# Peptides against a protein of PDB entry 4KTY: the designs that were tried, part 19

Target 1, 266 residues: chain A of PDB entry 4KTY
Amino acid sequence: YVLNDIGVIFYGEVNDIKTRSWSYGQFEDGILDTCLYVMDRAQMDLSGRGNPIKVSRVGSAMVNAKDDEGVLVGSWDNIYAYGVPPSAWTGSVDILLEYRSSENPVRYGQCWVFAGVFNTFLRCLGIPARIVTNYFSAHDNDANLQMDIFLEEDGNVNSKLTKDSVWNYHCWNEAWMTRPDLPVGFGGWQAVDSTPQENSDGMYRCGPASVQAIKHGHVCFQFDAPFVFAEVNSDLIYITAKKDGTHVVENVDATHIGKLIVTKQI

## One batch from the design tools (peptide; made by RFdiffusion4, then SolubleMPNN)

Design b1_p9_6_s4 (from b1_p9_6, 3 letters changed)
Fold by OpenDDE base, seed 5:
Structure b1_p9_6_s4 (fold): chain B 266 residues (1-266), chain A 9 residues (1-9)
Amino acid sequence: as target 1 above (266 residues)
Amino acid sequence: QFKLPFVKP
């Protein structure tokens, strides 16, 4: 999980699973220096740099450009006119070296690019890490642990009212660490995500969230457990918004989200 | 990746 510098990332659709090679390159010249530079840009104190909890949380913030002029600018508009299309990247090295050279965010990334770069960052700093792909990955925008799908009275989805969404797939990282800040048993794999999705206490970051805690429904544990829980386990709630202002729950689907979660064994 | 459209129940 630390020594492997080439990996495979799962993507595509649940019924058409695809894999892509990704070169992490954590041992390439300039990469460690760039990772240190990232932490410098984050103004991370020296005392925190030895703590994988703090490092992974800072990494989740800094691998995306939001808030702090971090590494990657996300784009999902299928234009990519002012940079490199996300699909053109084959590894982390060029991205990180460009960031270090230009000192400006690199364009563009989507989830697997964020996850790839973040994986390099973690591994480079000695944190065992892997990429996880979740098919039908929920994006809960209001932290209520459910996907609220608002319907017109005719049954059509009201896109204006419906703010929650579902990715066909989403990639994030799991980092291995102890969690002395949590009860015994909630160390090990921690979900961390650098793709900018939701604000977490002031900036776009996510995790570390204990995988064990999430599996056992302990969403009260830091960091961002509710969001990660929702990504893999939220129910779809179909709500009819009546003209009189009342809301009626029409249907609940507990099987739609998190249909498949895949990670490569190292 | 892309956001999936919700469908009628």
Scores: peptide ipSAE 0.553, ipTM 0.933, DockQ to the pose 0.925
Fold by OpenDDE base, seed 1:
Structure b1_p9_6_s4 (fold): chain B 266 residues (1-266), chain A 9 residues (1-9)
Amino acid sequence: as target 1 above (266 residues)
Amino acid sequence: QFKLPFVKP
């Protein structure tokens, strides 16, 4: 989880799982220096750089360009002018070295690119880390732990009434650390995500969220446990918007989100 | 990756 410098990332569809190779390159020349540079750009105090909780949270913010001119600019509109299409990247090294050289965000990434670069960052700094892929991954936009789907009276979906959405797949990271700030038993794997999805206390970042806490339904523990919980366990709530302005719950689907969660061992 | 459109039940 630290020494392996090449990995496999799962993507595609739940019924057509695909894999892609990714070179993390945490031992390549200039990469450690670049990771330190990233923390410098974040203006991270030296005293916090030995704390994996602080490091992983800063990393989740800085691997994306939002807020702080971090490493990667995300793009999902299939227009990648002035940069590299997300699918063209094969590893973290070129991205990180370009960032260090230009001192400007690198274009472009999607979830697996963010996760790949973030994995390099974590491993480079001695934090055991792995990439996790979630199929049918929810994006809860209003922090209510459910996917709100609005229907017209004729039963057709009205996509204008909700900002909630579901990714065909989404990749994030798990980092291994103790959590002295949480109750006993909630250390170990922590979910962290550098793909810019939601604002967390002023920045586009996510985690560390205790995987054990989330598995047991404890979303009250820092950081961003509700969002991560929603990614893997949101219910679909089908709501009919009546002409009189009332909302009626028509159906609930508790099986749609998080159909498969995959990660590579070692 | 891409967002999946919601479909009616």
Scores: peptide ipSAE 0.555, ipTM 0.935, DockQ to the pose 0.901
Fold by OpenDDE base, seed 4:
Structure b1_p9_6_s4 (fold): chain B 266 residues (1-266), chain A 9 residues (1-9)
Amino acid sequence: as target 1 above (266 residues)
Amino acid sequence: QFKLPFVKP
């Protein structure tokens, strides 16, 4: 989880799982320097750089360009005119070196690109890390641990009543660390995500969230446990928006979100 | 990667 410089990222659909190779390149020339530079750009105190909790949280913020002119600009509009299409990247090295050289955010990334670069960052700094792919990954926008689906009276979806959405797949990272700030037993793998999805206390970042805590439904623990929980375990709530303005829950599907979570075993 | 804003029932 630290020494491997080439990995596999799962993507596609739950019924059509695909894999792509990704070169992390944490040992390549200039990569460690770039990772240190990233922390410098974040204005991270030296005293915090030895704390994997702080490092992973800063990394989750800085791998995306939002808020702080971090590494990668996300784009999902299929118009990548001013950079490299996300699918064209094959590894982290070119991205990180471009960032270091230009000192400007690199265009463009999507989840696996963010996860790939973040994985390099973590491993480069000695934090065991892996990429996780979640199929039917919920994006809870209003922090209610639900995926709200609003229906018109005719049964058609009304996309204007919620900003909640579901990714066909989403990639994030798990980082291994102790969590002395949490109760005993909630160390180990921590979910961290650099794909800019939601604001977390002032920045687009996510985690570290204890995987064990999430598995046991403990969403009260820092950081961003409710959001991560929602990604993997949100109920789909089908709500009919009636003409009179009332909302009626028509159905609840507790099985759709997080249908498959895949990570490489090594 | 693409968003499915809503899973149609």
Scores: peptide ipSAE 0.074, ipTM 0.793, DockQ to the pose 0.722
Fold by OpenDDE base, seed 3:
Structure b1_p9_6_s4 (fold): chain B 266 residues (1-266), chain A 9 residues (1-9)
Amino acid sequence: as target 1 above (266 residues)
Amino acid sequence: QFKLPFVKP
């Protein structure tokens, strides 16, 4: 019944786990109004605003600035000259209030910032939510549930052909809801991610994806289950691209991705 | 966060 307005987000490396405090501030003045404003900016129908499936999906799109001038601009360039460095944020309130005031995307965020703001958004709207950190988090760029690492004949990685990548860590959210749109048993925690990683049916958004479905290898269910599955369970496929255009699988590593998934209990 | 480089197997 009591939702924490201050949390802990895990980050760093799998062998050097770090924590940072994050103030969600879902009860502070103006925050709920801002969350409603976010849904207004998304032009979300009133009828959908009571549906956690729709709300979480819209939130995953709108917490990032891509496509729709949403809340946060992501940046990983290590410069951050035209805003606030991602590491400088300590909570969601300043970000959300700035967004509401300026009506422009706030700079800058990385995964934990996106997750922090998204967590506030979900909690404000009555959706139980938590942040999840995945170490060695895969970014599947071609939706084939594996990390395709292309090698030159000399064994070096061909960065031009290799589109997939792995984060040292990545944070996203899990939101608790029923999933009447899915088979029985796939309600409960749903993975949702507002960090812009891949386009999902026209927008940079992710989820809700049933955690239970993913755990049991069911990736055929909406939304974005293959992508989330890949984040935590991709095999690394090392492929040598031959000069004649043929590909040869040299190695498979099934242990590299998703070494540790951490979340703080609500 | 940052992307980890892939290395040859």
Scores: peptide ipSAE 0.554, ipTM 0.933, DockQ to the pose 0.937

Design b1_p9_7_s1 (from b1_p9_7 with L3V D7P)
Fold by OpenDDE base, seed 5:
Structure b1_p9_7_s1 (fold): chain B 266 residues (1-266), chain A 9 residues (1-9)
Amino acid sequence: as target 1 above (266 residues)
Amino acid sequence: QYVLPFPSL
């Protein structure tokens, strides 16, 4: 995990799974220095830099540009007028070196780019890490652990009322660490995500959330377990918003979200 | 063309 310089990222649709190579480049010149610089920009205490829990949490914040002028600016508008289209990146090195040189956020990223850069950051700092792709990945925006899909009376989605969303796929990271802050058995793989999706206690970051805790429904465990749980296990709740203001639950789909979770075996 | 993520609903 730490020593692998090239990876594979899964993407596409659940019924048309695709793969791309990604060069992590954690051993390339200037990359370690850049990772240290990222932690400096985060004003991370030296005492915390040896703690993978703190490092991964800071990394999840700093790999995105939100809040703190971190590494990557996300863009999903398909314009990319002032930077590089997310699909043009083939690895982490150019992104990290540009960030270090310019001292400004690099444009642009989407989930796999965030995950790729974050994977480099983690591996560079000696944290075993891998990229995970979740197909039909939920984005719960109100922390109720379900996807509320509001429908018009004709059955079409009411986009004004529906705030929750489901990605066809989403990429994040798993980092291997002990969790002495959690009960025994909840160390190991921890979900961490640098794609700016939701505010977590003051900034756009996510994790580390114990994969074992999520698997067993322990959403009370730090950090961001409810959000990660929702990404992989939310029910879809179809609600008809009637003209009279009443809401009627039309259907519940408990099988749609997290249809497939894939990671490269190393 | 690289498949970009998009809402599946």
Scores: peptide ipSAE 0.217, ipTM 0.817, DockQ to the pose 0.164
Fold by OpenDDE base, seed 3:
Structure b1_p9_7_s1 (fold): chain B 266 residues (1-266), chain A 9 residues (1-9)
Amino acid sequence: as target 1 above (266 residues)
Amino acid sequence: QYVLPFPSL
């Protein structure tokens, strides 16, 4: 989880699982220097740089460009004229070296690119890390731990009212650390995500969230456990918006989200 | 072809 510089990322559909190789390159020339530079750009105190909780949280913010001119600009509009299409990247090294050289965010990333770069960052700094792919990954926008899908009377989705969404797949990271800030037993793998999805206390960041806590339904622990829980275990609530402004729950699907969570064992 | 993630419901 620290020494392997080549990995596999799972993607595609739950019924047609695909894999791609990704070069992490955490031992390549200039990569450690770039990871230190990222923490410098974050204005991270030296005293915090030895704490994997703080480092992983800062990394989740800084691997994306939002808020702080971090490493990667996300783009999902299929228009990549001012950079590299997300699918063209094969590893973290070129991205990190470009960031260090230009001192500007690199264009462009999507979830597996963010996860790949973040995995390099974590491993480079001695934090055991792996990439996780969640199929049918929920994005809860209103922090209610459910996916509210508003329907018109004809059964079509009301896109104006529906703020939540489901990704066919989403990639994030798990980082191994102790959690002395949490109850005993909630150390080990922590979910962290650098893809800019939601604002977490003023910044686009996510985690570290205890995987063990989430598995046991404990969403009250820092950081962002409700959001990560919703990604893997939210119910879909289908709500018909009536013309009079009232809402009626038509259906609940408790099985759609988090159909499969995959990571490669190393 | 690489499968890009996409939002759905």
Scores: peptide ipSAE 0.192, ipTM 0.805, DockQ to the pose 0.160
Fold by OpenDDE base, seed 1:
Structure b1_p9_7_s1 (fold): chain B 266 residues (1-266), chain A 9 residues (1-9)
Amino acid sequence: as target 1 above (266 residues)
Amino acid sequence: QYVLPFPSL
């Protein structure tokens, strides 16, 4: 989880799982220096740099360009006119070295690119880390732990009534650490995500959220456990929007979200 | 080709 410099990222559909090789390159020239530079740009105190909780949270913010001119600009518009298409990247090295040399955010990333670069960052700093892919990954935009799906009276989906969405797949990271700030038993793997999805206490960041806590339904523990819980365990709530403005719950599906979660074992 | 993530619903 630290020493491997090449990995596999899972993607595609739940019924057609695909794999992509990704070069983390955490031992390549200039990469560790770039990771230190990222923490410098974040204005992270030296005293915090030995704390994996603080480091992983800062990393989740800084691997995306939002708020702080971090490493990667996300784009999902299929244009990519002013940079590299997300699918063209094969590893973290070129991205991190470009960021260090230009001192500007690199264009462009999507979830697996964010996860790949973040995995390099964590491993460079001695934090055991892996990439996780969640199929049918919910994006709960209103923090209600539900995936609201609005239907017209004719049964067609009305996507304008909610910002909630379900990705066919999403990639994030798990980082291994102790959690002395949490009750005993909630250390180990922590979910962290650098893809800019939601604001967390003023910045686009996510985690560390205790995987053990989430598995046991404990979403009260820092950081961002409700959001990560929703990604893997949201109920789909099918709501018919009536012409009179009333909403009627037609169905609840508790099995669709988080249909499969996969990661490479080292 | 690489499969980009997209909304499933």
Scores: peptide ipSAE 0.185, ipTM 0.804, DockQ to the pose 0.162
Fold by OpenDDE base, seed 4:
Structure b1_p9_7_s1 (fold): chain B 266 residues (1-266), chain A 9 residues (1-9)
Amino acid sequence: as target 1 above (266 residues)
Amino acid sequence: QYVLPFPSL
């Protein structure tokens, strides 16, 4: 996990799984220095830099440009005129070196780009890390642990009534660490996500969330376990918005979200 | 072609 400088990222659809290579380049010249620079920009105390919990949380915040002029600007509107289209990136090195050189956020990223750069950051700092792809990944925007899908009376989705969404796929990271701040058994793989999705205690960041805790429904544990739980296990709540303004729950689907979670094993 | 993530619902 730490030593591999080339990886595979899964993407596409659950029924048409695709893969792309990604060069992490954690051993390339200037990359470690850039990772240290990222922590400097975050104003991270030296005492915290040896703690993978703190480092992964800071990295989650700093790999995205929101709040703190971090590494990558996200763009999902198919307008990339002022930078590089997310699909054009093939690895982390060019992104990190551009960030270090310009001292400005790099344009543009989407989930796999964020995950790729974050994977490099973690591995550079000696934290075992991997990329995870979740197919039918929920984005719970209102922190209710469910995915609200509003339907018109004709059965078409009304996307204006909720900010909740389901991505065909989403990529994030898992980082290996002990969790002395959690009960015994909830160390190991921790979900961390640098794609700016939700605000977590004042910043666009996510994790570390114990994968074991999430698997057992323990969403009370720090950090952001409810959000990560929702990404992989939200119930779809189909709500018909009637013309009279009433909402009626038509159906509940507990099987759609998190249909497949894929990661490359070493 | 590369498949970008998009809302599925």
Scores: peptide ipSAE 0.200, ipTM 0.812, DockQ to the pose 0.163

Design b1_p9_7_s2 (from b1_p9_7 with L3T D7P)
Fold by OpenDDE base, seed 2:
Structure b1_p9_7_s2 (fold): chain B 266 residues (1-266), chain A 9 residues (1-9)
Amino acid sequence: as target 1 above (266 residues)
Amino acid sequence: QYTLPFPSL
């Protein structure tokens, strides 16, 4: 994991899985210096820089520009004025070097770009890391561990009431570390995500969340386990909003979310 | 060309 400077990112649809190459470039000139600069910009205590828990959590915050003038500005409106379209990036090196040179957030990223840059950051700092892609990835915005889909009486989605969403695919990272802050057995792969989705204790960041904890439903374990659990295991709750203001649960789909989670085996 | 992510719901 740490030694590979090029990888594959999965994307597309669950029934039409696609791959793209991504150059991580963690050994390229200036990249380590840039990763150190990122931690400096985060004002990360030197004592924490050897702790992969702290480093991965800081990285999840700093790879996005929100809150802290971090590396990448996200854009999903298909208008990329004054920047580079997310699809034009082929690796992390140009992004990180631009950030270091300009000292301003780089435009623009989406999930795979965030994941690619974050993967470089982790690997550059000696943390084994990989990108994972989740197909039908839920975005729970109210931390209830379900996707509340509100329907009009005609069966169409009420977009005003429906605030939760499901991405056709989403990319994040897994980082390998021990978790002495958790019970025995919950070390190993930890989910971390730098795509700005939800606020976590005052910042747009996510993880590290123990993959083993998530797999066994231990959502009480730090960090952001409820959110990551929801991404991969939420039920879809179809609710009809009646004209009288009452809500009726019409259907529950426990199989839609997290249809496939894939990663490149290195 | 690259398939952008989009919400299905």
Scores: peptide ipSAE 0.234, ipTM 0.824, DockQ to the pose 0.158
Fold by OpenDDE base, seed 4:
Structure b1_p9_7_s2 (fold): chain B 266 residues (1-266), chain A 9 residues (1-9)
Amino acid sequence: as target 1 above (266 residues)
Amino acid sequence: QYTLPFPSL
């Protein structure tokens, strides 16, 4: 995990899984220095830089530009006139070196770009890390551990009634660490996500969330376990919004979200 | 062509 400088990222649809190569370049000139610079920009105390819990949480915040002038500006509107389209990136090196040189956020990223850069950051700092792709990935915006889908009376989705959404795929990272702050057994792989999705205690960041805890439904553990749980296991709640303003639950689908979670094993 | 992520629902 730490030593591989080239990886594979899964994307596409659950029924049409695609792969692309990504160059992490954690050993390339200037990359480690840039990762240290990222922690400097975060004003991270030296005492915390040896703690993978703190480092991964800071990295989650700093790989995105929100809040703190971090590495990457996200864009999902198909307007990339003032930077590089997310699909044009082939690795982390150019992004990180541009950030270090310009000292300004780099445009633009989407989930796999965030995950690629974050994977480099973690690996540079000696944290075993991998990219995970979740197909039918929920984005719970109201922290209710369910995915609300509002329907018009004709059965069409009304996207204006909720900020919840389901991505066809989403990429994040898993980082390997001990969790002395959690009960025994919840160390190992921790979900961390640098794609700016939700605010976590004042910043756009996510994790580390214990994968083992999430698998067993333990969403009470820090950090952001409810959000990550919802990404992989939220129920779809189909709600018909009637013309009279009433809402009626028409159906519940507990099988749609997290239909497939893929990661490359070494 | 590269498939961008998009809302599926």
Scores: peptide ipSAE 0.200, ipTM 0.809, DockQ to the pose 0.162
Fold by OpenDDE base, seed 3:
Structure b1_p9_7_s2 (fold): chain B 266 residues (1-266), chain A 9 residues (1-9)
Amino acid sequence: as target 1 above (266 residues)
Amino acid sequence: QYTLPFPSL
């Protein structure tokens, strides 16, 4: 989880699982220097740089460009004229070295690119890390731990009212650490995500969230456990918006989200 | 072809 510099990322559909190689390159020339530079750009105190909780949280913020001129600009509009298409990247090294050289965010990333770069960052700093792919990954926008899908009377989705969404797949990271800030037993793998999805206490970041806590339904623990829980275990609530402004729950699907969570063992 | 993630409901 620290020494392997080549990995596999799972993607595609739950019924057609695909894999791609990704070069992490955490031992390549200039990569450690770049990871230190990332923490410098975050204005991270030296005293915090030895704490994997703080480092992983800062990393989740800084691997994306939002808020802080971090490493990667996300793009999902299929227009990549001012950079590299997300699918063209094969590893973290070129991205990190470009960031260090230009001192500007690199274009462009999507979830597996964010996860790949973040995995390099964590491993480079001695934090055991792996990439996780969640198929049918929920994005809860209103922090209610459910996916509210508003329907018109004809059964079509009301896109104006529906703020939540589901990704066919989403990639994030798990980082191994102790959690002395949490109850005993909630150390080990922590979910962290650098893809800019939601604002977490003032900036686009996510985690570390205890995987063990989430598995046992404990969403009250820092950081961002409700959001990560919703990604893997939210119910879909289908709500018909009536013309009079009233809402009626038509259906609940408790099985759609988090169909499969995959990671490569090292 | 690489499968890009996409939002759905």
Scores: peptide ipSAE 0.224, ipTM 0.818, DockQ to the pose 0.159
Fold by OpenDDE base, seed 1:
Structure b1_p9_7_s2 (fold): chain B 266 residues (1-266), chain A 9 residues (1-9)
Amino acid sequence: as target 1 above (266 residues)
Amino acid sequence: QYTLPFPSL
């Protein structure tokens, strides 16, 4: 989880799982220096740099360009005119070295690119880390732990009534650490995500959220446990929007989200 | 080709 410099990222569909090789390159020239530079740009105190909780949270913010001119600009518009298409990247090294040399955010990333670069960052700093892919990954935009799906009276989906969405797949990271700030038993793997999805206490960041806590339905523990819980365990709530403005719950599906979660074992 | 993530439903 620290020493491997090449990994596998899972993607595709739940019924057609695909794999992509990704070069983390955490031992390549200039990469560790770039990771230190990222923490410098974040204005992270030296005293915090030995704390994996603080480091992983800062990393989740800084691997994306939002708020702080971090490493990667996300783009999902299929244009990519002013940079590299997300699918063209094969590893973290070129991205991190470009960021260090230009001192500007690198274009462009999507979830697996964010996860790949973040995995390099964590491993460079001695934090055991892996990439996780969640199929049918929910994006709960209103923090209600539900995936609201609005239907017209004819049964067609009305996507304009909610910002909630489900990705066919999403990639994030798990980082291994103790959690002395949490009750005993909630250390170990912590979910962290650098893909800019939601604002967390003023910045686009996510985690560390205790995987053990989430598995046991404990979403009250820092950081961002409700959001990560929703990604893997949201109920789909099918709501018919009536012409009179009333909403009627037609169906609830508690099995669709988080249909499969996969990661490479080291 | 690489499969980009896309919204489901």
Scores: peptide ipSAE 0.197, ipTM 0.808, DockQ to the pose 0.161

